# Peptides against a protein of PDB entry 8HF1, part 290

Target 1, 320 residues: chain A of PDB entry 8HF1
Amino acid sequence: NVMLYATKPTEVMVSFPHQEQVLTVTRLISAEIEKFYVSLDLMNIGVQPIRRSKSLQCLRDPSKKSFVKQLFNDFLYQMKEYGIYAASIAIISLIVEFDIKRRQAETLSVKLMHRTALTLCEKIRHLLVQKLQDMTYDDDDDNVNTEEVIMNFSTPKVQRFLMSLKVSFADKDPKDICCLVFVERRYTCKCIYGLLLNYIQSTPELRNVLTPQFMVGRNNISPDFESVLERKWQKSAIQQFRDGNANLMICSSVLEEGIDVQACNHVFILDPVKTFNMYVQSKGRARTTEAKFVLFTADKEREKTIQQIYQYRKAHNDIA

## One batch from the design tools (peptide; made by RFdiffusion4, then SolubleMPNN)

Design b2_p28_8_s1 (from b2_p28_8, 12 letters changed)
Fold by OpenDDE base, seed 2:
Parts: sequence; C-alpha cells; structure tokens
Structure b2_p28_8_s1 (fold): chain B 320 residues (1-320), chain A 28 residues (1-28)
Amino acid sequence: as target 1 above (320 residues)
Amino acid sequence: SDKKILEERRKYAKELKEKGVILEPIPE
C-alpha cells in the first residue's frame, strides 16, 4: 500500500545544457577499455565447473567475463554522465572489486584476468588523477578535492545538482533536513556518495549541515550474493538515516516495501525517471507539506520530461 | 580542444555560483 499521502510534494525541474564535447582523457580511457574487451574475449579462462546450485547463478557468464565487462560499462556510464571527478572515485570501487576477485580466484587464468583488469583500472586512475592535477593552478597544493576542481570536472547535471544542494541546504539546521537522492545504477550510489563527501567538506555552508549516506538496493537477482558486509552496511546506513545521524541518503532503488524511511522533505532524482513505479515510489517519500521533488533534465529533453511527468501524474490520479 | 571544454565548464560553474540554480516548478 503506497499510502497516498494527501500532501503532494512540489515537483521542481532543473534544466542543464547538454555537453557534446568529450575530453581527450575520456576518449583515451574509452579506447583502452575497448582494447581490453578485445583482449578479454581472447582470454581462455577455462569452463569453470558449473556448481549445480539451481538458482539464477546460470545467468552469470561461467567465465566471469560478463561481470568484468559490466563493471567497466558502469564505469564508462559514470564517467560520461557525472564527469571525470566522479570517475576518479568510481574507479577506486573497481580496483577494490577486482582485487577481491583476484584474491578469490580459483584458477590461475581467472586470477590473471582479474589482474589484467586491475592493471587497467590503475592506469585509468592515473590518467584521471593526472588530468585533475593538470588543472589545479596552484602547483603547490596537490589537493584535487576543492570545490573548484569538483565543479569544473563535473558534468552540467552534476554541477546543477551540487548547486541545488547548496541553495537548498546552506546554513540550515541538519535536523530539519531529510533528503533522498535517487540514482539509476548501484555503483553510482558509491560514486555520488564520495563526490558529496568531498563537495560538502570543500563547501563551508554545507559543512556539518549535510551528512550523506548511501544504500544500494537489495540485488533482486541474487540476494544470496550480497556479501554479509554489504547487508550489514545497508542496515547500518538505514539506521543512521532513521536516527538522524545521516540526513541525506543516496539510493539506486526505491527502498523496498517495508523499509520504513522517515518522511522526507526533499527528494532529488539525479537520473531520468524511467518508470511509473519509480515516479510513484520516489515521490511518495516526499511527505512533508513543503516537500520538494526535484528532477534534472537536459534542456533538449525538457519538454519530453514535462510530458512524461504529466502522464505519470495522470496515471497516479487514476489509481488514487 | 580540452582547454575550450574546461573553459566552458568553468564559465558554467562561475555563472551557477553567481546566479544560483533555477528550480522551476512543474505546472499542475
């Protein structure tokens, strides 16, 4: 039961210019990943013995190559959609994952595959960090985590998202803030979390005002593959948000039916609303009288976004 | 050029800092 709370949040749109221009470093990284995919397809890692556990494990490429490609594809998406600064954070998550998989490798061939992926991630990290440093005018302070660097190396969408947070929450009481940020992809939660930590730390008006946390939705495909650590972390993150120790939660799925999250006064949808269910469930978290539901759209997609919201409003009113 | 892209991004960042961000209510 999505309690149709009587209070409809104010729906707000933030437009951003579409940037077609791609940095040379982004093109180089994309080319290196494509070259790696060709190499990966040529790798004979052997048929891993199908451990007969009956469940949806069958969809994971027994070679684990599909998982490697998925991680790099998610990284490429993040680099494109959020910018080089966000990519510099996202690549660390890949490094950690491939190092874990390298250590857990049952065969030498699988170990070598994950080692090759890890080496590529280290190269990508170096290219990203170097590019962030090359634009710090102050040769003396190797600190790439300034407001200026974050803003300059973020996409127009992310720039406007960060500024929307600043305008919305500058110098507010942290107790008066209950904010959700929805993103499409699981790995984006960690990336945007890291970006927000650095942005908040570099922005005096948001220091001690915003305390971000992230939650990766349960993997509906394989709850059994969620590490005990991930489940513990999710429970802790939700509890911190409930206790008010965190006042901004980044999530990739609508908090499953039964995750009672407090009534939020702000809901940001950083990525396009793709489904009616996502619209209803995310909007349904903005329950205070002055609640805002904030959407981000490219200028070229503005009219399409408005029409889509009208369709969702109509459909929601027809069910209510 | 990368320089032009970064100059444009810097211009946008500066403009956003000076003017803020427009939160446009979606009409009912």
Scores: peptide ipSAE 0.431, ipTM 0.910, DockQ to the pose 0.801
Fold by OpenDDE base, seed 4:
Structure b2_p28_8_s1 (fold): chain B 320 residues (1-320), chain A 28 residues (1-28)
Amino acid sequence: as target 1 above (320 residues)
Amino acid sequence: SDKKILEERRKYAKELKEKGVILEPIPE
């Protein structure tokens, strides 16, 4: 019995300075969203009948207001955690979602609510794009998608994440790369995907080396709410990653039990590990001999992060 | 000021480009 010593991945920490300073544009956007919430609470959209679909454990908010607030709260989180550049990508996803919801609106009041949300998103997009352009020193190059712009408008965490990718994968054979990037929130997957596409395109050493894909975890709400398109996208994304057509996968959930994903050589945890289960499942994807499990921590939280990892290691060894 | 925040971010980006990123192994 050759005990296949499951080679434990090398656990690596990347520290970043905590930046408490908030840009004026971020404060302005936050204030506009807060004003919108006040207006949204005053909107009479009528009582929509709670269609208790028997299969829907999740209460569809009959008001649809909570869903609107959730999208803006997720946007505010992304803007804070990942920076203005990531926020400029995230806002496009809100625009698309609110336009879909506006078109699907059964009542004029609901249609107006989604239209008002959409108008706010366009204002936010304009403010973000303007701020990205104001910093391009070269008046002639309207290209806000340069490595420099992406880095300068990203948070210290995202800067170090991008640089960690560059250092880890520059000029490597794409076939030798199997990378997972874990994020906490579903909507972050698409935001970080868009950021990575632009970063890889602007970074010659990563161009043709990294091919990113994203997978949004199944909505815990109901598989029935996943659009046929979203389910097709998830299946296609997983298949591309299995086939090696994509070598970097961004995911918000541990690839559910039964998604056979190849053994990865790199696992990046972009957001804090909040649960032991997330630690074990994400680390358990780094299965190659030279696999790296990379964590990001603020300098002020470094000791706390190390202690948490020691606790998780101990707990994992006690169960194994 | 926004200028100071952005200058600091540029400095960090430059330092990262020059020095790279430190991947610190978490001790056993």
Scores: peptide ipSAE 0.441, ipTM 0.915, DockQ to the pose 0.810
Fold by OpenDDE base, seed 3:
Structure b2_p28_8_s1 (fold): chain B 320 residues (1-320), chain A 28 residues (1-28)
Amino acid sequence: as target 1 above (320 residues)
Amino acid sequence: SDKKILEERRKYAKELKEKGVILEPIPE
């Protein structure tokens, strides 16, 4: 009986400097969103008809205002945690969502609310794109998607994440790569996906080496409201990753739903590990003999992060 | 203030490009 010692993945930490200083454009955008929240609270959208779904569980559909605030709060988080380059991609997702909600609006007041949100998103997009362009020294290259622009306008965390990918995968065979990237929030998956596409295209050593995909979780709130298009896209993305047509998958907490993902050799945790369950589930995907489980921490939080990992290791060994 | 932030980010990007990134194993 060869006890196949399940080779535990090597846990690896990457430290980054904490930046307390905030760009002027980020402060301006934050102030515009706060002004919008004040205006949104004053908007009378009327009593929303309670769609009696037949099942007695009155899942109070979060107020249409709460959903708008959630999207902008997620955007503010992404701008803070990933930088203004990532924010320029993230804002496009808000524009698309608010345009859909505007078209689907049952009342003029709700239509106007989503139109006002959309107008703010276009203003934010303009401010972000202008700031990305103003720092390109060459007036002639309208291409804000260079390695230099991506790196300069990303947070220290994202800079080290991108460099960790370059160091780990430069000039490797695509078939030898099976990488997961975990993020906390659903909308971050698409944002980091867009950032990675542009970074890989601008980085010759990763061009034709990394093929990213992203997976968005089933909306736990109502599987019935998941668009047929989103479900088809999710199935296609998972299938491409299983077939080896994609070798890097960006996931939110979705893998908690028991999605059978193949054994990976790299697992990157881009956001802080907040729970023991997230630690066990994400680490449990790094199953190859040389698998790496990579964490990112601010230098100020380094010791606290190490102690938290030791606590999680102990708790995991006590259950095993 | 923006100039200083961007100069620091450029310095970090250059240092990362020259030295790479250290993947530090968390000891057992």
Scores: peptide ipSAE 0.442, ipTM 0.917, DockQ to the pose 0.798
Fold by OpenDDE base, seed 1:
Structure b2_p28_8_s1 (fold): chain B 320 residues (1-320), chain A 28 residues (1-28)
Amino acid sequence: as target 1 above (320 residues)
Amino acid sequence: SDKKILEERRKYAKELKEKGVILEPIPE
C-alpha cells in the first residue's frame, strides 16, 4: 500500500467560537424560502415527460420541485455555515441554475416555477447586498468586496480559514504552494472560490501568491445536470493545478474518484470530516515532508473532533 | 441584535489580525 511510506502530514486543528445568534436578514430569507416551499408544493406543474435514459430515471424527480428545494436548502446551509457574504455569492449560482432551467423548460408551468424561484433569488440577493452595504462606513466606496466586509460578514469558521491562509501563505513564492481545500457540498466549492477571489484581491500579502481554482464533483445523479461548461471548467481547473498555474484547489468529494493530484503541502478541511474515506483520501494528498492537514472545529466540538480523528487514525493503521 | 452579532464578528476579526490564528497540533 503506497500510502504507508508517505511522510505523515502534521495534523492540526483550528478552533472557532460557535455562534448561535442569527442575523435578522438570515431569518427573513429563511422565512421567505419556507413560504416559497409552501407555494411550490401547491404549484401544479404536471407530469414531465421522462426522457428514456434508464439509468437516470430513478434520480430525476419528475416534478423537478425536489431539485429547486435542494438548491435552496444548499443555499440555506451555506448562509448558515459560511455567513451572508458567502451567501451573496452562493445566490448568484442559484440565479444562473434557475435561469438555465427556465430556458430549458418544456412547459409553461415549469417555466413559471423557475421564474418564481428566480424572482425569490433576486429578492434574496438584494437583501444580502443591502445588508453588506449598510456596514460600509465610507459612502464613496460602494465596494462590498473589501477585506473588512468579507471578514465581518463571514462566520467565525470562515474568518479563521481566511486568516489561516494569510498566515500560511503571506509573501510566499507561489511555486512552493500546493494547497487543497475540501468542502462537503458541490455548491460550496463555487461559493468559497468566489469568496477567496475577492479576499485575495483585497489582501495585498496574498495578491499574486494564491491563484485559486475549484473542482466540483461529478454529480453521480445525472451527467445531464452538468453543463458542458462545468465539465470544461473541471478539466481546465485540474490541468491548471497540475501545471502550477493554480496553487489552491477547492474540492468536494471529487478527489474520492481517483483524480490524480500532485502531492500537496497543505490540505484544509473546511467542513467536518464525516467519513473515514474522506479522511484517508484528503490526508493522503498531504504528502510533502512539511505537509499540514488542517481541520476546523467549533470549540464545543473540539474533543469530539479529536476523538473522531483518533478513531480514523486507528482504523487507518489497522488497514495499513 | 444584528448590531451585537456584527460587533462580535468585528472583534473576532480584529483579534485574528492582531494575534493571528492558532494551529493546534492534534496529539498522537
Scores: peptide ipSAE 0.450, ipTM 0.917, DockQ to the pose 0.808

Design b2_p28_8_s2 (from b2_p28_8, 11 letters changed)
Fold by OpenDDE base, seed 4:
Structure b2_p28_8_s2 (fold): chain B 320 residues (1-320), chain A 28 residues (1-28)
Amino acid sequence: as target 1 above (320 residues)
Amino acid sequence: SDEKILQERRKYAEELKEKGVIYEEIPP
């Protein structure tokens, strides 16, 4: 039981400047998504046959429109929280998902809905890539994956996260590294994974040092709808991390209490710690005093973050 | 302007490269 280990990792905070200013491309993309929502609400997609899986009383939105909106809302969050470089990776996940849904569509109207969403995603991808290319001399798509481009088009939070990885691990033996990165949203795992692959590849000091993997938490809502592929990926990712074939694991906060991950020497919390359970579960993976539990906070929220950690520490001590 | 935002982000990246990352220990 992770709760029972009174492990006292060093809890550290990395502050970053809050940036309220929004890039024109981000505003344009947001406006295009809003226009798409209006059009989506007007789409007549008919009543979808309720596949009675007995277990999920959740009336699947017979329109599947809510799922489309959720994916775009998650994308908008990622673009805001991680920057347009991360957004350029995140949009690919939407493209893949909407293409799958388009191919699986049982009706022409649903197929057209997913096609329209896909077309918007491609437009968004082009807008993002074009903006990334403004910093590159060559029109080569591969040239946008430089350390400089990644850093310049990332949010101050992500810049500090990436630099924290560089500073912490550049001179370390890969065998001595066991790193967890916690994110709030499941789709962020893939986004940050792709970002880290590109960053590690562009950063010589981290090449052959960090081997990232990601684990998407099980959708507690419907294990039946997790693709066999996703379940296989989760098992493989965990096993690679246990075997030391991966030394950095990106996890969503939905790390079920039952995922036995080994003790880690670094735990990064990339998103705000919103729940006591997330605090205990993430911190409980840092089992030594030498282990670091790293939080990222905007300067304006520094005091609020500290007070929240004190509340969680108190609550943990009252249960222990 | 977008240019001002990007210049600010570049400045932060350069400052981080020069100074590293400051870890503030959360007191007990």
Scores: peptide ipSAE 0.514, ipTM 0.940, DockQ to the pose 0.776
Fold by OpenDDE base, seed 2:
Structure b2_p28_8_s2 (fold): chain B 320 residues (1-320), chain A 28 residues (1-28)
Amino acid sequence: as target 1 above (320 residues)
Amino acid sequence: SDEKILQERRKYAEELKEKGVIYEEIPP
C-alpha cells in the first residue's frame, strides 16, 4: 500500500500595500449609484407575481429591485477591490444583464426600471473609459488595453496577481501549467477573465502560454436565472480545462458543488479565504509535486491572514 | 489628487517589474 502522501502544497503569501486613496471617478460613480438607488426606491413597478420557486434562494428578496441593487453592489465591490480597469469590464456584464431583463420585461414599469439601470451603466462605462484614455500618454493610440494601462489602473492586489502570473509562467510550456484562480463572487470570475485576456494579449511572455477560462458555481444562482448559454459555457469551460485547451481556470465556490477539477500545480486565492471549506477544497486542488498555494493579503492584514491559515491547518489536521 | 494616486500606482508597477513578486512562504 503506497500511501500516496498527497504532497502538501507550499503555502505562499503575497503582501500588497493598502491604498486608502480613491480616484475622483470612483467617488463620482459611487454617488451616481446611490442617487439611482433613491430613484429606484421611488419607482412603482407594481406587485410582481410571486413565482413560488421552491429553491432556498427565496430568502433573497425576489424583487426585481433587489436584483438590480445586488448587481450594482457587486460592481462597486469589483471597482474597489480590483480597480477601474476591471470595473470597465465588469460594467459590460451589467449592461448585458439589464438589456436582457429590459427585453424580457412583462410590464412597462419593469421595462423602464431596467432601461434606467442600463442608462446608468452606459454613463458609468463612459466615465471609466474616458478616465482610462485621459491618462494614456500616447495621444494617438486609443488602445486602453496595454500592459501599462492595465497595471496603472489596477489595485495593488491585482498588480501583484498579474505580476505573479508573469513571473510564474513567462515562456513556460502551456502543457506544464494547470492553474486555478479562486475568487469570492460569481461576477468577479467574468471580470477577472476579461482582464486576463487583455493582460495576456498585451504581455508577449504570456501570449500563447496562458489560456484562461472561467466557471461559476450553480449554488450562487437560482437555476431559473442561469441562462442556457451560461450553463453551456460552464460545461464547455470545464471540458476545455480538462482537455488542456485551457490551463488557467477562474472559479467561485465551484469546489463546494463537487465539480471535478484536475490536480493543479498553482492555486491562487485572489480574495480572502473566508471559510474552512474553501481553504480545504482550494488547497486540496494543489496536488502536484511542488504545487503552490498562493494567498494575497494587505500588509496590515498579514498577521491576521497567517493566524487564520494556522487555524485552518490545525482544523484540517484534526479531521484528516 | 488623481495624479498622485496614479503616480503611486505607476511606481508600484515599475517596482514590481524591477524586483518581481516577493513570495513569502507561510511557515509550517
Scores: peptide ipSAE 0.512, ipTM 0.940, DockQ to the pose 0.815
Fold by OpenDDE base, seed 5:
Structure b2_p28_8_s2 (fold): chain B 320 residues (1-320), chain A 28 residues (1-28)
Amino acid sequence: as target 1 above (320 residues)
Amino acid sequence: SDEKILQERRKYAEELKEKGVIYEEIPP
């Protein structure tokens, strides 16, 4: 139980300016998704056969429409919270998912629904990539993955996160690094992973220093929906992190009680800490001497964040 | 304008390169 370990990492806050202004491309994409939702609601996909999988929890197999909307809502969140560069990575995951579902479709109507979603994703991808290329005078696709493009098209939060990695880990021995990055949403793990791969490749000081990996928490919805491949991949990712073949792990959940992860020297909380359990469990991974627990907060929410941390500290001390 | 947003983001990126990241320790 991670709660039983008195960890005293240095708790650090990184403030970022709140940016309310939205890029035209982001507004266009949001409007296209909204139009798609109207179209999706009008689609007759028929009565979906309730696959009676044995567990009663299968009752919330969200209508295939609801799942499509969830993926686009998660994408919209990522585009807002992390920026259009991260969105260009996130959309690829939707493309892959909808292409799989299109091929696995049992009915023509469902196949057409996923095809329409896929077509929208390709359009979104094109709009995002085109906007990233507007800053690159050279039409070469590789030029969109520069440190400059990544930084300029990322949100102030992500800019500070990336720079925090650069400052903290530049030219260090990869063996001395054990870093966790916590995010709120499952799909953010892969998005930030893809962003980090490109950022590390474009940043000489981090090249061959940071080796990222990601792990998505078990789908609380049903362990049956986790493909055997996803479970194998998660086990492999954890093993790579344990073996030191990866030294940065991105997680969407507090690693379940019982995932023995090495004592980390850095824990980054990229999204707001929403629960006491998330606070205790994430902080409880920062166990090395001089370990840092780093929070990112908007300047306008700085005081609220500090007060929330004091409440969590108090609650933790009352249990310890 | 998009230009203003991108200029602001560029400015933040430049400021981060020059000054680094400010780490504020949360007091006990």
Scores: peptide ipSAE 0.522, ipTM 0.942, DockQ to the pose 0.785
Fold by OpenDDE base, seed 3:
Structure b2_p28_8_s2 (fold): chain B 320 residues (1-320), chain A 28 residues (1-28)
Amino acid sequence: as target 1 above (320 residues)
Amino acid sequence: SDEKILQERRKYAEELKEKGVIYEEIPP
């Protein structure tokens, strides 16, 4: 009986300096969103008809205002946690969502609300792109997608994540790479995906080595509201990752136990591990002999992170 | 200032290029 000691992944921590200082553009954008929230609260959009979907639990359709605030709150989080370069990509997703919602608006008041949100997003995009361009010394190259610009306008966490990818995967065979990147929020998947596409394209050592993909976890709360397009995208992304056509997958939820994903050699946790389930399920994807489970922590939160991992290890050993 | 923030970020990027990324193994 060869006890196949399930080789536990090596758990590693990457520390980054905490930056308390905030760029002027970030403060300006935050203030514009706060002013918009005040205006949004004053908007009369009327009583929305409760579409009774047949499923018994009347989940009150989240107020159309609540959805708008959620998207901007997610954007503010991304700008804070990942930097203004990532925010310049994230804002495009808000523009697309608000344009769709504007077109689907059943009332003039709702149409106006989404139009006002869209106009704010366009202003934010301009402010972000302008700030990225102001630092390109070469007046002639409108290309804000250089390795230098990406690194300089990313947070210390994202800088270390990108460098970890470069050091770990430079000039490797794409077939030997199976990487997962876990993020907390759904919209972060697409933001980090866009950032990685630009970073890989700007980094010769990663060109033709890393092929990223992203998936959004199934909304367990309302599977009925997942668009047919999102479900098709998820299936395609998973299939590309299984076929080896993509070797880096960004996800906001642990791949449901039934999604047979190949044994990964690297699992990056880009955001803090907040739950025991997230810890066990993400770590459980690092199954190769040399698998690494990589956590990112601020220097000031290092001890707290270590203590949390020990608590999760203990809890896991008590259940196993 | 914004310039100070960006200089600090540039310094961190340069330090990462020189020293690489330090992986600290979380002890058992």
Scores: peptide ipSAE 0.536, ipTM 0.946, DockQ to the pose 0.815

